# Ledger of designs, part 219: peptides against a protein of PDB entry 4CIC

Target 1, 148 residues: chain A of PDB entry 4CIC
Amino acid sequence: KVSTKGHYGVQAMFDLAQHFGEGPVSLKSIAERQGLSEPYLEQLIAVLRKAGLVKSVRGAQGGYILAREPRDIKVGDIIRVLEGPIAPVESVSQDDPEHSLKFDFSVTKSVWEKVKKSIEEVLDSITLADMLKDAEEAQMAQGYMYYI
Target 2, 147 residues: chain B of PDB entry 4CIC
Amino acid sequence: KVSTKGHYGVQAMFDLAQHFGEGPVSLKSIAERQGLSEPYLEQLIAVLRKAGLVKSVRGAQGGYILAREPRDIKVGDIIRVLEGPIAPVESVSQDDPEHSLKFDFSVTKSVWEKVKKSIEEVLDSITLADMLKDAEEAQMAQGYMYY

## One batch from the design tools (peptide; made by RFdiffusion4, then SolubleMPNN)

Design b2_p28_5_s1 (from b2_p28_5, 14 letters changed)
Fold by OpenDDE base, seed 5:
Structure b2_p28_5_s1 (fold): chain B 148 residues (1-148), chain C 147 residues (1-147), chain A 28 residues (1-28)
Amino acid sequence: as target 1 above (148 residues)
Amino acid sequence: as target 2 above (147 residues)
Amino acid sequence: MEEGEKFAIDMKVLAEEEGEKFAIDLKV
């Protein structure tokens, strides 16, 4: 389960990518299009803004824009900002200090490190520009199915 | 965080792999070596046995063995048995049914499907035999640092 | 104190669509 936070964060960033170059988008309009509560989106956008992935534009026509081009924002960058660095298995060692036998079973740890690395590589290989392209291709494919 | 269940399940299966061919291992001895509670290990082993990854041997010298050779058990097989299949993003739709707008944002879903596929490929590429080899290599490397 | 950020992939999100729940809570 990508956390709800990571999932909705990627959705909100993708909505901003779809409107990139059109000017600032209101949180209300993003929330409506993505099926998010506006208060929840405000919290996500606050974190993304602090990390420099989003910019706030002030004024009557104010809102939010991507701080970088869609090609310069990886899904991995969004996830790291929202979830933090992708860290391996916290040892359950906190609850029973006596059985804190750090069976540093280095081999089992290495399995999870390989999984972590693989996830990072995938998320760092996908940009918001790649997601825009995939959306355009999907829309074209649907359009062709209605004309046949 | 791999669930505690997945983590300990892989540890228990690896312990059984280290003793493969030596006969049945008691749950008590696995629990002691892996730092697990015996009751928790009993629950894990019951699931793994039902899935046919582990066999129970009865008698005074009874215990558990791997049901297959270590090379024929993938980490992915263990995880699927314990956690279920590695599936793509559950829509958080259960908690707020009114905002169950299935924004089937097919593109965001595809990102998580790519992540899922990558995890499956990694876990299915690692066998208990690979883990045994990695453990042997690590022990040899430590032995050479003492000389 | 570097607040170790926790990436939890509760792969249950990645399982409900196909009825199977794999939870990777990748705490970072």
Scores: peptide ipSAE 0.027, ipTM 0.797, DockQ to the pose 0.217; fails the geometry check
Fold by OpenDDE base, seed 2:
Structure b2_p28_5_s1 (fold): chain B 148 residues (1-148), chain C 147 residues (1-147), chain A 28 residues (1-28)
Amino acid sequence: as target 1 above (148 residues)
Amino acid sequence: as target 2 above (147 residues)
Amino acid sequence: MEEGEKFAIDMKVLAEEEGEKFAIDLKV
């Protein structure tokens, strides 16, 4: 499970990346485009702003902008801000609440650390600029399928 | 969250790997060594057995064994059996239960697919034999610190 | 409807021990 927070946070940051250089984007407009509740988006943006990934612009044309260029924001940066460091975690299975999994088993822990590292490497390899490029390529591919 | 099921499943399979070739291991002995409840372990072993990763041996020395050599069982195989195919799934955050995340955003979905693929590659790169080797190396390193 | 088996790596607990709670609830 990508947390709802991580997923929507990446979507909101991607929306801001698509409008980067066009000026401030209202939370309402992001919420409408991304299918998010405005109150939930406000909570996400508050965290992202506090972490310095987003800036608030005041005034009649006020709203939010990326605090950095899309190429300077990794997906990993967004996820770390919203969810903290990427770590494999024991779900309390509803089936045995009494067993707080003691990750006391060093070898099993090392497996999950390898998974963590791999996730971090992937998320740190993807920027908002890479996501913009992928979106453009996908739109071009769809456009070409209508012309054939 | 590695599910409790995935984590304990890997622990139980690793315990069986440590005893591979010694004969059947009782659920009680696995539960005692791994700090698991025997009833919970029974549920895990039932799934692993149905998937053909574990065999049940009947008799007075009955119990469970790995169905394959430790080198022929990937951590990814264990996780797929216990949890199914590795997919990024939206957590219903307790904070907004009404937003079933529509993964309708193709580009964001592609990020999570890349994460999924990387997890699969890691878990498929680790066998129970690799875990045994890592445990032996760790024990040797601890033994050398006491001399 | 084949209930696609969902791998849930809840990434929150390992992060609690390290003080950093990344909850990738990877439900597989």
Scores: peptide ipSAE 0.035, ipTM 0.804, DockQ to the pose 0.093; fails the geometry check
Fold by OpenDDE base, seed 4:
Structure b2_p28_5_s1 (fold): chain B 148 residues (1-148), chain C 147 residues (1-147), chain A 28 residues (1-28)
Amino acid sequence: as target 1 above (148 residues)
Amino acid sequence: as target 2 above (147 residues)
Amino acid sequence: MEEGEKFAIDMKVLAEEEGEKFAIDLKV
């Protein structure tokens, strides 16, 4: 389960990246474009602002901007802020409460640590600038399909 | 959440790998060593057997064995059998049912697909033989701390 | 219909300060 928080946080940050250099974006406009509830987006933006990934601009044309350039914000940074460090969840299966997953099995734990590290490396390899480039390439590919 | 099923399935398969070549292992003995309930282990072993990762041996010394050598069983194979193909869970947050995570945002979906691929590559790079080697190295390291 | 049991790798991303654990449920 990519948490709803992580997923929508990346979408909101990507929306701010698409408007980077155009000035402050209102929460309402982000919510409308990304299909988010405005109250939910307010909670996400509050966390992202506290972490210094987003800045609030005050005034009649107020709203939010990225605190850094899109190339200086990794997807991993967004996920760590919203969700914290990527850890294997010890799924205490609610169905067998007596079998607390004691990850005491050192060898099995090492497998999940390797998975964790791999996810962190992937998320740290993707910036908001890379996502902007991928979006531009996808729009160009769709545009070419309409002209053929 | 590493599912309890995936975690315990890997533990049960690792126990069978530790006894590979010694003959059939009883479900009871696996359950005792791995701290699993025997009924839960029976369900895991049934799935693993149907997938051809485990064989049942009948008789007075009956039980289960790996169907293949430990080097020919990837952790990824165990996980795919127990859990299916590694997919990003569209977390339909039960808390906001109206916001079905429509992964319709193509760019955000591509991020999770890259994460999925990376997990598959890691799990497909680890065999039960690699886990046996890691366990042996860990036992040696502990043995050296006691001397 | 074999309901493919989805493997959820809950990856708890542990935020240090507020104890909020990020769970990436990787449904396998």
Scores: peptide ipSAE 0.034, ipTM 0.794, DockQ to the pose 0.087; fails the geometry check
Fold by OpenDDE base, seed 3:
Structure b2_p28_5_s1 (fold): chain B 148 residues (1-148), chain C 147 residues (1-147), chain A 28 residues (1-28)
Amino acid sequence: as target 1 above (148 residues)
Amino acid sequence: as target 2 above (147 residues)
Amino acid sequence: MEEGEKFAIDMKVLAEEEGEKFAIDLKV
């Protein structure tokens, strides 16, 4: 499970990236476009703002903007702010709550560390600018399919 | 969370790999070595057996063996059998149960698909034979630190 | 002991949409 928090956080940040340079975006408008509850989005934005990924603008045209350019915000940065460091946790199995996963098995632990590292590398390789580019390419490809 | 099922499944399969060629291993012995409950291990082994990763041997020296050589079993194969395909599931957030994650957002979905693919590639790159080699190297390195 | 913000990749989220439940419950 990408936490709902991580997923919606990336969506909200991507929405702000799409409007980067156009001025402040209202939480209401983000919530409507992204299919989020406004109260839930307020909680996400509060965390993202505290982390310095978004800025609040005051006034009649107030709202939120990205605090940095889309190229300077990694998906990994958003996820770390919302969910913290990607670590494989000792899950108490719901199936056997008496057995705490002691990742004390060094060899198996190394497998999960490799998985963790791979996830981090992927998320750190993707910026909001990359996501914008992918969205533009997808829109162009869809546009071309309607003209053929 | 690697599911406890995936984690313990990999441990149990690794234990069987360490004993590969020595004959059948009892569930009790695996459970004792891996710190697993025997009933939990029975459930894991039942799934792994049904998937053809493990074979049961009957008799006084009965137990379980790997159904294939350690080099022919990927960690990804074990995980897919135990947990299904490495696909992220729609979690109803505990924090906002009213909002089902509609991954209808194509661009964000592509990010998670890249993560999924990366996990699959890692897990499919590691065999039980690779894990055996890593264990041997670790034991040798520990042995050299004591001399 | 510091509440390390645990990235719970509850990998459950993406699989249910595809009907496949791989729960990498990466609870940190």
Scores: peptide ipSAE 0.042, ipTM 0.799, DockQ to the pose 0.212; fails the geometry check

Design b2_p28_5_s2 (from b2_p28_5, 12 letters changed)
Fold by OpenDDE base, seed 3:
Structure b2_p28_5_s2 (fold): chain B 148 residues (1-148), chain C 147 residues (1-147), chain A 28 residues (1-28)
Amino acid sequence: as target 1 above (148 residues)
Amino acid sequence: as target 2 above (147 residues)
Amino acid sequence: MEEGEKYAIDLPVLAEEEGEKYAIDLKV
């Protein structure tokens, strides 16, 4: 699943990207801006930090920063850290072993592999820098609509 | 999710495509070939039939057929019928309304829309006829490895 | 034989309609 976890993880990372170069951002401030619970964000940030996508800064102005430049962080990197490898087919729940998807159907497997590859290519084609640019363009477009 | 439902639905439709033009196929025979439970397959086929992808034939040689030629059925059509529109982001479970994904974050929404579009393009680019061709090519390649 | 992490990609269907919370479970 691009779960709630993946979605909020990308939002939190994007918030950190918007503040990149301004110094550490508090979890509280990210939570407030992104509409996240602070405890939930703490869990996400812990995973992202362990993966080396975020750094913690200690002190009175402590908080979090991106560990790399926004251009060096793909959306795919964030998703892989939070959710693991992107796979399009739900593996059979352990509860019905008789309905073990024998994914041995080579032709159907190839369809799902094509889907997987396509998702990976999209997510790996988008950096946090691309998202920043898109946000700036959207803000400018909205600004122009208010001046007309 | 390309759920178990989507996966098995594509398998069942592919089985019907392999028998296209040979007449009606029994649910039992599809279930046996595809390793599906017959009751589960009945549920899938009911949905696919209601969507007009499959037709039921009555009689002693009754069963199911594709309602259209394999070339006229996309994998995307099957998935949309079984699972609905393809979306990349899990909508928040009803149980935590405070964690309602305000998908109002326009930039993050655009990422997921790009993923959705990519999935749709892939699934809409593959027909049951393409899958038949791929299966034939795979069988020929295996046959050549044994000679 | 190794516990192949069963990746469920729940591709939630973004139903356009307001209410249906579509979960894409990409289970690996």
Scores: peptide ipSAE 0.024, ipTM 0.790, DockQ to the pose 0.137; fails the geometry check
Fold by OpenDDE base, seed 5:
Structure b2_p28_5_s2 (fold): chain B 148 residues (1-148), chain C 147 residues (1-147), chain A 28 residues (1-28)
Amino acid sequence: as target 1 above (148 residues)
Amino acid sequence: as target 2 above (147 residues)
Amino acid sequence: MEEGEKYAIDLPVLAEEEGEKYAIDLKV
């Protein structure tokens, strides 16, 4: 599952990408635009900042900016920071020490590893720059539908 | 996440695939081989049977069989039966009827739809026959390491 | 406080049931 945390984290990072180069954005303004609670956004931004994806700018015109260009931030990077490493299928094999040597070639485990790999590949293939482009294309398409 | 239900459902279906053509398998024997509780397996099998992926055979030699050949059952079919449709990102948009018309082209929603599609494609690309083949290949590889 | 749209990507959630925790925590 993409958690609510992952979803809102990507939304917040995308909002910062839309304002990239315009200077620091306040958490309040991000929260208002993205329909997020400001306290929840503060927690997300704290994690993203610690991971070096976001920078804090201090002062009266302070706020947050992306720490890197939108093209250099993958959705997968955001998700890994917020959710942690995409945990391998932890088979809680009870350490029955006698069965420790069976490489339980769980064919079923391999299915889930394939799913995991596919998700990682998709998320690592999408940057914030790709998302910006998709948003621009959608806005243009809507604009054309109002003029026809 | 693949739920424990999805995981055990695939295990149970794979066990039935390994015995396909040998006749009906008892739930007890599946449970013992797969390390599952028999009562939990009964619930899974009931759902899979209702969906037409498994058949019940009655009698003293009764049990369960795959309703189709292993090549005709995708992992995606098993997961959809047990977990329901891989739900699209249900934007719980509160039906604010006034905002109903904004195709909130949530670019973020499109990311998750791409992830969902990728998962579906993977799960629909793997059959129980593919899993049988992978198991055979792994057994052969282990046999060669002992020589 | 507008309840943020719960995008439940119902990817089958690994219910941590107490047994064999195959948490495919696709922490995605």
Scores: peptide ipSAE 0.025, ipTM 0.794, DockQ to the pose 0.241; fails the geometry check
Fold by OpenDDE base, seed 1:
Parts: structure tokens; C-alpha cells; sequence
Structure b2_p28_5_s2 (fold): chain B 148 residues (1-148), chain C 147 residues (1-147), chain A 28 residues (1-28)
């Protein structure tokens, strides 16, 4: 699932991308800007750090930075770290165990594999740098709407 | 979510596509072939019938048929009927209400909209006729591996 | 104010080990 974890993880990584080159950002400041609880953000950042997407900087002005440039971090990389392999299909593990989805039908499986591949291709085509550019373009468009 | 409902709905529609032109198919026979409970299949077929993808035929040899040719039914049509609009994103309605996903960030929303669009494009590119062809090709390939 | 459809994309992640049973839950 691109769960709440995936969504908030992308937001947190995007916040770090917006501050890339400005030095370490505190978890508190990210949490405040992104509307996340600090404890929840700590969990996300811990996973992202373990995966090598984020670095912790120690000291009085310590915090977090991207471990790579925004152009070198795909949205797909963030999602794979937080959620694991992008599967469009949940294992129906918890509902009625008797109706094990016999994914035995090769043709139906191929439909979902095509969907999976398409999702992966999209998420792997978007970098944090692309998101930064889209944000800048959106801000400029809003600025122009205030001047008309 | 393309839930179990979406998955089984596609399987049931595919079963009806395999029998297209042969007349009405009983729910029992579909359930047996697809490994579904008949009551669950009844619910799926009721939704698909209401949406006009399936027709009920009455009589001693009554059952269900596709309402359109397999080439005129997209996988996306089946999924939209069963699941509603293809959203790659579940409404996080039930978990912690305080962390309302502020989808307020236009840029993050645009990522998910791109994913949504890609899923829709894929599912709208696949018809039941394409699935029939893929099944035939797979059977031929297996047949050639047995010779 | 129309309640903007808060799309939370739960893309189920395949756990590596068990054979990839893909159920795509497209919740609207």
C-alpha cells in the first residue's frame, strides 16, 4: 500500500528537498510545516535514514538532510523504502481465509502485473527535483493570478 | 482498492466472456470454475447487472450473459462498477481522525493523480477480448510445452 | 465547500517471500 506512511513520507522528503543546501532541518519544523505529529515523523525518518535516503546531522543546529540530491531520489525509491515493493494488490490475508484469491488465473494476474508496472514506471519517473519544479511553477502561477 | 471484489468481478466477467455466444451460464457453474462462493458471486453479478455489464436470462436454461461483446467491455469498466472511481488511494477514514492527511500539498496530490491516471489508462486499455486472446495464447504455449 | 476527495493511495506492497498475490484495493 502507498499508505499514510507513503504519503507522509513523500511529504517529509519533499520538505527536506525544499531545504536542500540550507543545512539540517529539525523534525519539529518538518512536523509543523507538513501537519504531522513529531512521533509519527520520527518513525518515518528512522526508516528513511536506515534506507540511506536521509542523514542525521548532530550538534546544536542538528537535524536531518537528504542523503542525495533531490534529482537522485525518485518517488518510487521513497515508496519502496516505506511500503516495500509497489504492489497494486493487497494480499487478502485477513478476510475470509477460505476464499484464498486463487490468483491461479494467469490472465487475471497479468492484468495486475501490467497495473503494477505502470505504477512503478510513473513513480520512478518522478524525482524530488521534479516535485520542486512543479511547486515553483504552481507558486508562480498563483503569483500571476494575484497580479491580474 | 481493487479489492477482492474487483479481482473476482474481473474473473466472473472473464468466465462469461469465455462462454460468450454459447448462451446463458449459471452462477453455480461460474462459482465452481472460478473458485468463488455462490453467494459472493450473486452479489458481484447483481452489481454488474445493475450497471448493464451483465444480463440475466430467464428460463430452465437461464443464467447470465455479457450484456456487450467482450471487445466492448474494458477491465476499467468492470473495476469502476465494482469499486467506483479508480482511486489509487484509500480514504484513510478509519485510522486516527486527527491525522487527516492534509492532501493540502498540491504537488503531492499531483503525484497521486499521475498514478491514478496511469492505472486508469492501463485498465481502460485491456478488454475482455484481450484477456481471451491472452488466455488462448497461454494455452497454446502450454500445449506446445507438452508436445 | 465540497469535501475534496482525500485520496490516500494504499498501494499494497508485496512482501518479498510469499508468492505475489496481487489484490489491488482501489478504494474510492
Amino acid sequence: as target 1 above (148 residues)
Amino acid sequence: as target 2 above (147 residues)
Amino acid sequence: MEEGEKYAIDLPVLAEEEGEKYAIDLKV
Scores: peptide ipSAE 0.024, ipTM 0.788, DockQ to the pose 0.149; fails the geometry check
Fold by OpenDDE base, seed 4:
Structure b2_p28_5_s2 (fold): chain B 148 residues (1-148), chain C 147 residues (1-147), chain A 28 residues (1-28)
Amino acid sequence: as target 1 above (148 residues)
Amino acid sequence: as target 2 above (147 residues)
Amino acid sequence: MEEGEKYAIDLPVLAEEEGEKYAIDLKV
């Protein structure tokens, strides 16, 4: 499960990427388009703003913009900001919260470190610009299905 | 967080791999070596046995063995048996269990599908035999630090 | 009825700075 926070954070950042160059976008408009609650989006945007991925614009036409171009924001950057570093497998045993089961088993730990590295490489290979391109290609493919 | 189930399942299977060819291993001995509760290990082994990754041997020297050679068991096979297929990002909103937020957003879904595929490729690239080799190399490296 | 405890693999993504450890539940 990608956390709800990571998923919605990427959706909100993608919405801002779709409007990049059009000026500030209101939280309300993002929330409506992405099917998010406005209060939840406010929390996400606050974190993203503090990390310097989003800028707040003040005034009557105020709202939020990407702080960088869509090509300069990786999905990995968004996830790191929202969810922090991919922690080593902390086995939180649900039954014994005090036994932070230190995965002292070095060989098993190495498996999860390889998984972690692979996830980071994938998320760092995808920019908001790549997501915009994929969206255009998907819209074109749908448009062609309506004209046939 | 790797699930406790996936982590301990891989540890239990690795313990069985270390004893492969020595005969059946008791659940008690696995539990002691891996720092697992015996009841929890029984549940894991039951699932792994049903999936055909582990065999039960009956008798006075009974216990469990790998059903296949360590080279023929991928970490991905163990994880799929214990946790199921790497589910697409089911955003279980903790707050609204009924809103299975169908990630209807096709582009965002594609990101998570790429992550899923990458995890599967890594876990399918690692066998219990690879883990045995890594353990030998680590023991040799520690042995050289003591001399 | 054994409520199958849905174990989620929380894969937290590497941020360098010491901030809050968020876990991505990767249910495999």
Scores: peptide ipSAE 0.025, ipTM 0.796, DockQ to the pose 0.086; fails the geometry check

